# Designs tried in a protein design run: peptides against a protein of PDB entry 6RGO. Part 245

Target 1, 392 residues: chain A of PDB entry 6RGO
Amino acid sequence: MALKLLGFNQDATCFSVISSNKGVTIYNCDPFGKCFELEKSTSNDEELDFLVEMLFSTSLIAVVDKTIGASKRKKLKIVNTKRKATICELTFPHEIMDVIMNRKIICVVLKSDQIFVYDISCMKLLRTIDVRGEKLKSTSKFRNSEAVGDIGVRVSLSTDNNSILCYSSYSKSDKENAPLNDIVVFDALKCIQINVLPAVHQSNIVCIACSPDGMLMATASEKGTIIRVFKTIDTENDEPILVNEFRRGSRPSRISEMKFNHDNTLLACVGESDTIHIFALPVTTTEADANEDDTLQQSSHSLSSSINGLQYISKGLANRFGKIIVSKIPTQSQQRHVAYIKIPENAKYRIGFPKDTTNTIHICGEDGNYLVYSIPRNEVGPCTLVKSNTFD

## One batch from the design tools (peptide; made by RFdiffusion4, then SolubleMPNN)

Design b2_p20_4_s1 (from b2_p20_4, 10 letters changed)
Fold by OpenDDE base, seed 1:
Structure b2_p20_4_s1 (fold): chain B 392 residues (1-392), chain A 20 residues (1-20)
Amino acid sequence: as target 1 above (392 residues)
Amino acid sequence: SEKLEKEAEEILEKLEKLKA
């Protein structure tokens, strides 16, 4: 059967899939099993497409029927899964591209590059963010939106109550083809812009991840070779703070999803490649607990030349992009431990980090595999499979 | 979490009352 993955919920306790025969199915991860099913409303052999965003493991979901030919692609439904009932329905002027939520906020991304921010408790519109309208103040020509293929506004929302929204924006370049390479950091509750990170990549941003606490953000461009991690709120001399730069690979490959774990010690990425990558984030020890004199024995073992990718902090980035103060990551040879999972080349996978086990990752594939892996912390290497289940 | 489920149920009940 053709499966399409919708992804994990915020705490990786559930994941959602589209089955061509059944409709939407939500699985619980532990105990593994179906927890909700949304039947097809139509007997048509049309390829099903849906957005489903679940509020953690609760009975509240947001659903969009994106099926081709369906007049429903502009409708957001809030569904009570226990009652199998649509509680609220919102209609938008344009097709819904994405939906993200936490305990306070729902964000709806439209094909018009608008973000509608709602208070979840009453579905009151708090803000409409017009990502194009900020650009149009400089350039009057409506470029025909026809050739904007798979490049649109990307969003990520913190899973906490602070509700930090990160979204891609158009660079203020007078060029009619300004890339979506800026990031805006927005307080979704107060409806205030907190920060703007200009030109974080040279090309369009295709993937964003916010940390659960909203303090970190990861970005990847359409090249998918470099992942950058920034502070969201904090600035140094009014300039964005680059915390990490990771190299996924040398070959271009689209990144479809990134996730932080719950303690901000790991960043995972998945996409079109045969490999899920997991990067270790340096713990920024706040200076307070530096008293434990733990004798880091310099085990000088010559781990081979492949990690030499750090040398290409090319001096050239400093001149063309404003002074991204690359805070001197102290050149302590903290080998950024990289773990990996091999996946089938032709299967799309999604990733999630469970809250209770910071060294565990959940993955699911369009091949019908749900897999739990243990992540090595002390060495670079493969993750270990701990649990496997199948779904249809 | 039982606390999250109760919060979701309260939201759903509020939204149902606002639709009526």
Scores: peptide ipSAE 0.602, ipTM 0.946, DockQ to the pose 0.890
Fold by OpenDDE base, seed 4:
Structure b2_p20_4_s1 (fold): chain B 392 residues (1-392), chain A 20 residues (1-20)
Amino acid sequence: as target 1 above (392 residues)
Amino acid sequence: SEKLEKEAEEILEKLEKLKA
């Protein structure tokens, strides 16, 4: 059967898939098994396409049927999985491209580059963000609708109650083809823009991840060679704070998904390459518990593995237009992965970090594999397979 | 989490009442 992965929920306790013959299936990770199934509404051999977003492991899901016609692609259904009933239905002016949620907020991304922000508790519209309308205030030309390939507004939402929304926006460049290379940080509860990170990459941003607490954000461009990690809220002299710059590889390869672990110590990325990369983040010591005197000299052996990778002298084309956040991080200090997982070529995988085990990663593939890996703490190397299950 | 499920049920019940 052809499987299409929808992804893990916020805490990696469940994942969702489309099966060509069954429709949408949601699996529980532990104990492994089916927890919900949404039957195919049509007898036709049409390619099934759905969006499914879960509220953690609860009975509340958001579903978009993208299989049939322009009308269904504009409908969001809130479903009670225990009752198998549609509780709420919303219709949008344009095709739904993405849906994300937490305990407070649902965000709906449209093909029009609009983001609709809802209070989940009553489905009240809090804000419509018009990323194109913001662009039109800066640049007169719409993207031609025909060249709307796989490049649209990307979003990520914190899984906590702070509800920090990060989204890609168009740069203020006077160029007709302004890239989606700015990031806006938005308080989705208060409906306030907190921060703007201009020109975080040279090309369109294709992947964004927000940390669970909303304090960090990871970004990747169409090149997928460099991942940048920023603070979301904090600024230094009104400039964005770049925390890390990671090198995934030298060859261009699309990153489809990135995720932080629960304690912001790890960032994983997956995409078109045969390798899931896991990067270590510096532990931000919150100064809070500095009261107790215990002099344990934890020798922070900064494993500055100075892997002398080729000096691609990115000549800083400090082109006159817009402060590219020139990474103050020298290309030589670009950190590599601390761990990796090899995956089958041409298999799409999704990733998730469980809350209770910071050194464990869940992955699932369109090959029908659900895999749990242990991440090495003190060594650079492959992850160890701990558990495997199959699904269809 | 039982707390999260209860919160989801409360949301779903509230949304059901708003549709009626």
Scores: peptide ipSAE 0.529, ipTM 0.929, DockQ to the pose 0.889
Fold by OpenDDE base, seed 3:
Structure b2_p20_4_s1 (fold): chain B 392 residues (1-392), chain A 20 residues (1-20)
Amino acid sequence: as target 1 above (392 residues)
Amino acid sequence: SEKLEKEAEEILEKLEKLKA
């Protein structure tokens, strides 16, 4: 049967799939099994497409029926899975492209490049962010809305209560063809823009991940060769906003998903390539915990030497030409993966990090495989398969 | 787990009351 992956929930305790014959199925990871099914409302042989966002392992899901020809592509349903009932239904002016949530916020991304931010507790609209309208205020030229191909606004939300929203925005370049290569950092609770990171890539951003705590974000462009990791907040101490650059590969390949683990020590990426890549992040020691564990110092020294190759363009040049955040980091200072997983060619996979085991990764494939891997700690190499299950 | 389930149940109950 044709499976389509919807992905893991925030803590990788569940994953969602579309089956052409059944509709949406949610699986529990441990113990492995079906926990919810949403039957297809139509008997037609139409290719089923859905968005499903689950609030952790809870009975709260957001559902969008994206099936072709359906007027439902503009409708968000909040469903109680225990009751099998629609609690709330919202209709939008444009097609829904993405839905993300945490315990406080739901964000709805439209094909119009609008982001609707809601308080989840009452479904009150807190903010409408108009990414195109912000561009139109800066650039006089209407781009026709119709040429929204595969390039749209990308979003990621912190899984914590701080509700840090990162989204791609259009560069202020006077060129008609301004890329979606800026990042905006937004406090979704306070409805305040925290930061703007201009020109973080040369081409459109196609993937964004926010850390669980909202302190870090990762970005990848259409090329998918370089992943950049940034701090979301400007620190007063003149610390670099760009904390790391990773090389996924030399060949262009689309990255479909990135995720941080729960302690911000690992970043995983998956996409069209035969390889899931896992990168080690520098541990941001908050100054408070530096007192106790003398033993971890040896591993940090090897990572710090690579960061010193970040030639900070001195503040004096940045003030005249705008925040040049991306200095040309020498290609030699780009870190590679510390671990990898080989996946079948042409199989789409999704990734998740469980909360309780920071060195474990969950993956699921459109091939019907749910796999648990152990990540090596002390060596660069393949991950070890720990558990496997199949689904239909 | 239990705290998150309870928080989601409280959200769902609030949303159900807004629909009524």
Scores: peptide ipSAE 0.330, ipTM 0.875, DockQ to the pose 0.827
Fold by OpenDDE base, seed 2:
Structure b2_p20_4_s1 (fold): chain B 392 residues (1-392), chain A 20 residues (1-20)
Amino acid sequence: as target 1 above (392 residues)
Amino acid sequence: SEKLEKEAEEILEKLEKLKA
């Protein structure tokens, strides 16, 4: 049967899939099993397409039926899974492209490059962000965005209550073809723009991940060769702080998903390649817990020296035109993965980090595999398979 | 988490009342 992965929830306790025969199924990760099913409403042999966003492991889900007709693709349903009932329905002027949520906020991304920000507790609209509107002040020509169906606004939301929203925006270049290569950091609760990171890639951003606490953001372009990690809120001399630059590979390959673990020590990425890459982030030693085990200090010193090397490079490339050329970390300072998982070629996988086990990653495939891997701590190498389950 | 489920139920009940 054709499976389509919808992904993990915020804490990787559940994942959702579309089964061509059944509709939407949500699985619990531990204990492994089916916890919810949304049956397909139609007997048509149409390829099922849904957006499903689950509020952690709760009975609250947001659902968009993208299968049947242009009208349903514009409808967000809030569903109580215990009652199997639609509690709320919102209709949008344009097709829904993405839905993200936390305990406070729902963000709905439209094909119009608009982001609707809602208070989840009452479904009150807090803000409409028009990502094109900032560009439209220069050139009224609607890009016929119909033709490039794969380039749109990307969003990520912190899973905490701070509700830091990161989204891709169009660079202020006078070119009709401005790329979606800026990032805006937005407080979704206060409805305030916190930061703008200009030109973080040379091409369109196709993947973004916010850390659970909203303090870090990872970005990848359509090239998928380089991943950049920035601080979201903190700036140095009004400039964006680049924390890391990771090299996934030398060959272009689309990254479909990135995730931070819950302590911001790891970043995983998955996409069209046969490999899930896991990168180590520098542990910001807060000065307070400096008292115990001496043995971890040696590895931190090598990472801190690399960060100090990053600060030295930032000062030099303030190009005359206010374009923060994110200092091309010399190709020599580009970090590689610390761990990897081999996945079947052409299988789409999704990733999630469980909260309680910082060195564990959950993955699921359109091949019907749910896999739990242990991430090596002190060695660069393959992850170890700990648990496997199958789903249909 | 039971706490998260309770928060979700409270949201769902509130949304149901706002639809009526």
Scores: peptide ipSAE 0.581, ipTM 0.942, DockQ to the pose 0.887

Design b2_p20_4_s2 (from b2_p20_4, 9 letters changed)
Fold by OpenDDE base, seed 2:
Structure b2_p20_4_s2 (fold): chain B 392 residues (1-392), chain A 20 residues (1-20)
Amino acid sequence: as target 1 above (392 residues)
Amino acid sequence: SEELEKEAEEILKKLEKLKE
């Protein structure tokens, strides 16, 4: 049977899949099993396509039927999974491309490059963000959305109550074909723009991850060779703070998903490559803990010593043309993965970090595998398989 | 989490009442 992965929920306690024969199934990770099923309403042999966003492991889900020919591609349904009932239905002017949520906010991304921000508690529209409308203030012609295939606005939302929304925006270049290579950081609760990170990549951004707390953001371009991690809110001399630059590989390969773990110590990425890469982030020692005693520091130093060299290359070469070119971290100082998982070639996988175990990663594949891996702490190497389950 | 489920049920119940 053809499986299509929808992904993990915010805490990796559940994942959603589309089965061609059944419809949408939500699996619980522990104990492993089906927790919800949305039956296929149509007997047609049409390839099913859905968006499903789950509010953690709760009975609240957002569902969009994206099946080709379906008039429903513009409809968001809020469903109570316990009642198997549609509680609320919203209709949008354009096709829904993505839906993200936390305990406070639902964001709906449209094919029009609009982001609709809702208060989840009442489905009140708080803000419409028009990413194209911001571009129209520049002389750049509308890219017809039909011609630019898979390049659209990307979004990520913090899983906490701060509700930090990161989204890709069009660069203010006078070029008709401005790339989606700017990032906007937005407070979704207050409906204010917090920060703008200009030209974080040379090409369109295709993947964004916000940290659970909203303090960090990871970005990848169409090349998928370099991942950049920025602070979301903090700036240095009104310039974006680049925390890390990771090298996934030398060959171009699309990154489909990135996630931070719950303590912001790890960043995982997955995509078209045969490898899930896991990168270590520098522990931001809050300056407060610098005062306690000398004695226990010896053992953790081995991995930290390679990180210390990255502190001070925040000197943005303000090139004469007023564009903050994020100083390319020299290729020699680009960090590689600390851990990896080999996956089948051409298998689509999704990733999730469980809250309770910072050194584990959940993965699921369109091959019907749900896998739990342990991440090595002190050594660069493969992750160890801890648990496996299959689904159909 | 039981707290999260309760919050979700309260949201769902509120949304149902706003539709009536």
Scores: peptide ipSAE 0.605, ipTM 0.946, DockQ to the pose 0.892
Fold by OpenDDE base, seed 4:
Structure b2_p20_4_s2 (fold): chain B 392 residues (1-392), chain A 20 residues (1-20)
Amino acid sequence: as target 1 above (392 residues)
Amino acid sequence: SEELEKEAEEILKKLEKLKE
């Protein structure tokens, strides 16, 4: 059957798929099995498309029927999976592009580049964020929607109660075609902008991941060669803090998804390439365990390798508008992956990190494979397959 | 897990009452 992956829930305890014959199926990861099915509402041979966002492993899901020709593309349904009942329905002025939630907030992204922020507990609208701003309302040349379907506002929400929302925004360029290369960090509970990271890439941002605690954010552009990790809230001299710059590869390849693990020690990425890459983040050693007197005088031969930092001062043209965040990280110091998983070419995969096992990754493919891998701790290399299941 | 499910059920029950 043709499968389409919807992805993992927030803690990777469940994943959702569209089956062309069955509709939406939600699988539990452990024990592995079907936990919910949503039947097709239409008998037509139309290619099924859905958004499904699950509140962790609970009976609360948000569902959007995105099937072509359906008037339902503007409708968000809150469904009780135990009762198989639609509890409430919201209708939007434009097509829903994405839905993300945590215990407090639902964010709904529209094709109009608007983000609707709701309090989940009452479905009260807290904020409408217009990412284009009021000035761009007039030049709604709907670019012919066929070819450009992939460039829009990207969002990521922290899985904790702090509800840090990161979203892509248009750079303040006088050009009619400003790229979506800014990031806004937003407190979704207080409805306040916390931070703005200007021009984090040269091209549109196509993938964003927020850490579970909302303290870190990863970004990737259309090129998908470099991943940047920033602090979300903290700034140095009112400038964004770049924590890491990772090289996924030398060849352009789209990144479809990125995820942090629960303790912010790992960042995984997946996309159109045959490889899931896992990067190590620097552990902020909290001072506590420094007491053990392990006097191993390993003579740090300071090989002062004179890193002739070729300051490629890319004289990033100080174009009059917006400081491009030039990586202060020399291209030679770009960290590679610490671990990887090989996946079939042309199979779309989704990734998730379980909460309780920080060195384990869950992956699922449109090939019908659900796979659990162990991530090596001390060595750069392939992940080890621990468990496999199949679904249809 | 059980706490989250209870919270979800409480939300769903509130949302159902707001529709009536």
Scores: peptide ipSAE 0.607, ipTM 0.946, DockQ to the pose 0.851
Fold by OpenDDE base, seed 3:
Structure b2_p20_4_s2 (fold): chain B 392 residues (1-392), chain A 20 residues (1-20)
Amino acid sequence: as target 1 above (392 residues)
Amino acid sequence: SEELEKEAEEILKKLEKLKE
């Protein structure tokens, strides 16, 4: 059967798939099994396409039917899975490209490069962000509206209640062909822009991940060779906003998904390559935990020595040319993965981190495999397969 | 979590009442 993966929920307790014969199926990870099925509404041999965003392991899902006709592709349905009923339906002026949610907020991304921000508790519109309109205010020339390509606005939302929204924006360069290589950090609850990260890559950003707490953000460009990790908020102490630069590989390969684990110690990435890469992050000690056990300090020293290679251009030059966030990072300071998983070259995979086990990763493939891996703590190497299940 | 499911059920009930 042709399977299409929709991905894991926020805590990796469930994942969703499209089956060509059945429609949308949601699986529980533990105990493994089907928890919900949305039947195909049409007998047509049309290739099924859906967006499904699940609120954790709850009965609340957002669904977009992208299969049939331009009208359905503009409709967001809030569904109660226990009742199999559509509770709310919203219609948008343009095709829905992405939907993301947490306990407070739903964000809807349109093909028009608009982001609609809603309060989930009442579906009240809090903000419309017009990424193109913001560019048009900064650059005098109308680009023709044909977003013909795979390059659109990318978004990520923190899974916590702070609801930090990170999205890709167009650079302010006078070039008619400005890339989507800026990042905006937005408080989705207060509807306030917190930060702007200009020119974080040389090409369009195609993947963004926000940490669960919204304190970190990872970005990858179309090249997918370098992953950058940033603080979302400027700290008062003039600390560098760029925390890490990771090298996935030497060959260009599209990254489709990145995720942080729940304690911000790991970043995983997956895409068109035969390898899931897992990177170690420095533990951001919040100043509050500085009082207890001396024993964990030894592992942090080896990671800190790699950060000293980041020649931050001092603030004095930044005032004349804008925030230069990305200096020439020496190629020698680019960290490699600490762990990896080999996957079939022709199968798309999705990733998730469970909340209860920071050294465990869940993966699922369009090959019908659901796999649980243990991440090695003390060694650079392959992850160990712990559990395997199949689905169809 | 039973707490998360209860919160989702409260949201769904509120949204249902706003449609009527």
Scores: peptide ipSAE 0.601, ipTM 0.945, DockQ to the pose 0.897
Fold by OpenDDE base, seed 1:
Formats: C-alpha cells, sequence, structure tokens
Structure b2_p20_4_s2 (fold): chain B 392 residues (1-392), chain A 20 residues (1-20)
C-alpha cells in the first residue's frame, strides 16, 4: 500500500501516517499499535492528503483534509479521538500548508505566507503574521506560483509553555525575488517579536527546528549541506549568536525534518539522502561547576585527518553578512560526534526524540518500518537498532 | 501523561461549549 508519513508528535510517543486504503492512522510507539484511525470521507481512489498535528499523546488532534477540493484544504478541524468527533472547525481564506501546536498555542501556516496564532484553550486568534509584509501586498504579480510551490514559509514551535515560534521571512532586499532566508523569533503567547536573524543562509530556508525549551534553533537551506544552530533569544551586541555549524555532506540534498532531543545535546536531520545524521551539540557548561580538575589525559590518538575540514570558515563571508559573531567555539577538544542511520534509498523517513531516553531516536518510514535506535555518545559511528516494528 | 490528557479533555470541553 502507498503510505505517506505525517510524522511524530512532540515527545515521539506517537506517529501518524496516511494509508491509501484506510485514511489517517495514528500509532502508539510503546506499546506499539494503532491508537486511532480516521476513515476516508470519500470512497474514491483519490490520492489522500492530510495534515495531522497531535497534542502529545492526548485525545486532542488538529486535522486538515487536503484530498478533495479547495474548500476542505482551508478547514482546520479540532477532533476528539476518544469520541471520534469534530469539536471545533475553523475556515481560512487560503489553503493550509502547515499546523503546529503545543499545550498553549496552535499556529496555522497558509499558502498566502500568513501565520495565524491561536490560543488553543479557546481557539481565539491572538495574531495574524503577514510574512510578506504590507509593502509586498501591492505587487500583485504573483510570483509564478507553479515553480515556487515547494518554497513557502517554514515554522517551528517550542514544545514548552514559553511557546517560542521561529519562522522564515523574506529578506528586506527591494528585489521582487527576495529569498526566505531571514528568521524571526516570536513569543507566540505575548505576540511580540523577540529577535530577527538576517540572511542565516544564502538561499531559501526549507527546514527549521526549535529546541523543546525554545532556547536553540536549527536552520537548513535548499542546499541542505550546512546546518546552523543559533540562540533564539540571546544576542551579543544586538547580533545573533551562532552556537554551531554542522556539515551534513558535500552533496546537495534536501533536509525535510530536523529535531533536537529533550536536553539539547543532539540534533538529528533527515531528508532525501540515504542517511539520517545526528550531531552532538556542545554542552554549554555554565562556568560555575568548572572547578573539578579531572585531569583525564585522554590519549590524543590520531583521528585528526577527516574532521579537519571544519577549520576553513573562510574569512570572506564575514564581510558582507553582518558580523555573525561566531563565538570562538574552542576549536580543539570537543570532537563534534556525529552518529548516523542508513535508510533505504527513496524511502521518506520521519524522526522523533523520546523524552525519557536522551540517547534514543525513533524513526518511521513510508516503507512501513518503525525503528528505535540507540545513539553512540563517545564515538563517531552508526546507531544500533534496538527495536523494530512494521505497519501498513 | 495523565495530566496532559486531563488538560486536553478540559480544552475539548471548553471548545465544545464555545460552539453552542
Amino acid sequence: as target 1 above (392 residues)
Amino acid sequence: SEELEKEAEEILKKLEKLKE
């Protein structure tokens, strides 16, 4: 059967899939099994398309049926899974492209580059964010929407109650073809812009991940070769703080999803490549406990050669992009451990980090595999398969 | 968690009442 992955929930306790024959199915990860099914609204052999966002493992889901007709693609349904009932329905002026939520907020992204921010407790509209801004509304030249179909506003929301929303925005360049390469950090509860990170990539941002606590953000462009990690709120001399820069690979490949683990020590990415990459984030030891003099003379054995490619942060990019204060990440000692998982070619996978096991990752594929991997912390290498299940 | 499910059920009950 053709499966389409909708992804994991916030804590990777559930994942959702579209089955061509059944509609939407939600699986529980542990114990593994079906926990909810949403039947097709139509008997036709039409290609099913849905958005499903869960409030963790609860009975509250947001659903958008994108299968049939422009009207359904504009409707958000809040569904009680225990009752199998639509509790609330919202209609939008444009097609819904994405839905994200936490315990406080629902964000709805439209094809018009608008973000609607709602208080989940009452579905009150808190803010409409027009990412194109007022000035770009006057240039009625719809960029030929056919070729641009894949490049829209990207969003990520913190899973905590602080509700930090990160979204891609158009560069302030007067060019009609400004890239979506700025990031805005927004307090979704207070409806205040906290920070703006200008030109974080040279091309459009296609993937954003916010950390669970909202303190970090990862970004990837259409090239998918470099992943940047920034602080969301903190600035140094009013400039954005670049915490990490990771190289996924030398070959261009689209990144479809990124996730932080719950303690901000790992960043995973998945996309069109045969490899899920997991990057170690340096633990920012707060300076306080640096007193214990544990002189572990870890022997300097010669894994020198292949990781040396990170030294050539070419001085040339520092001039035209504002001083991204690359804080002197002490270049020496913290080998940025990278783990990986090999996945089948052309299989789409989604990723999630469980809360209780910071060294574990959940993955699911359109091939019908749900897999749990253990992540090596002390070395660069493959993840170890711990558990496998199949779904249809 | 049971706490999250209770919160979700309270939200759903509030939303149901706002539809009437």
Scores: peptide ipSAE 0.618, ipTM 0.948, DockQ to the pose 0.892

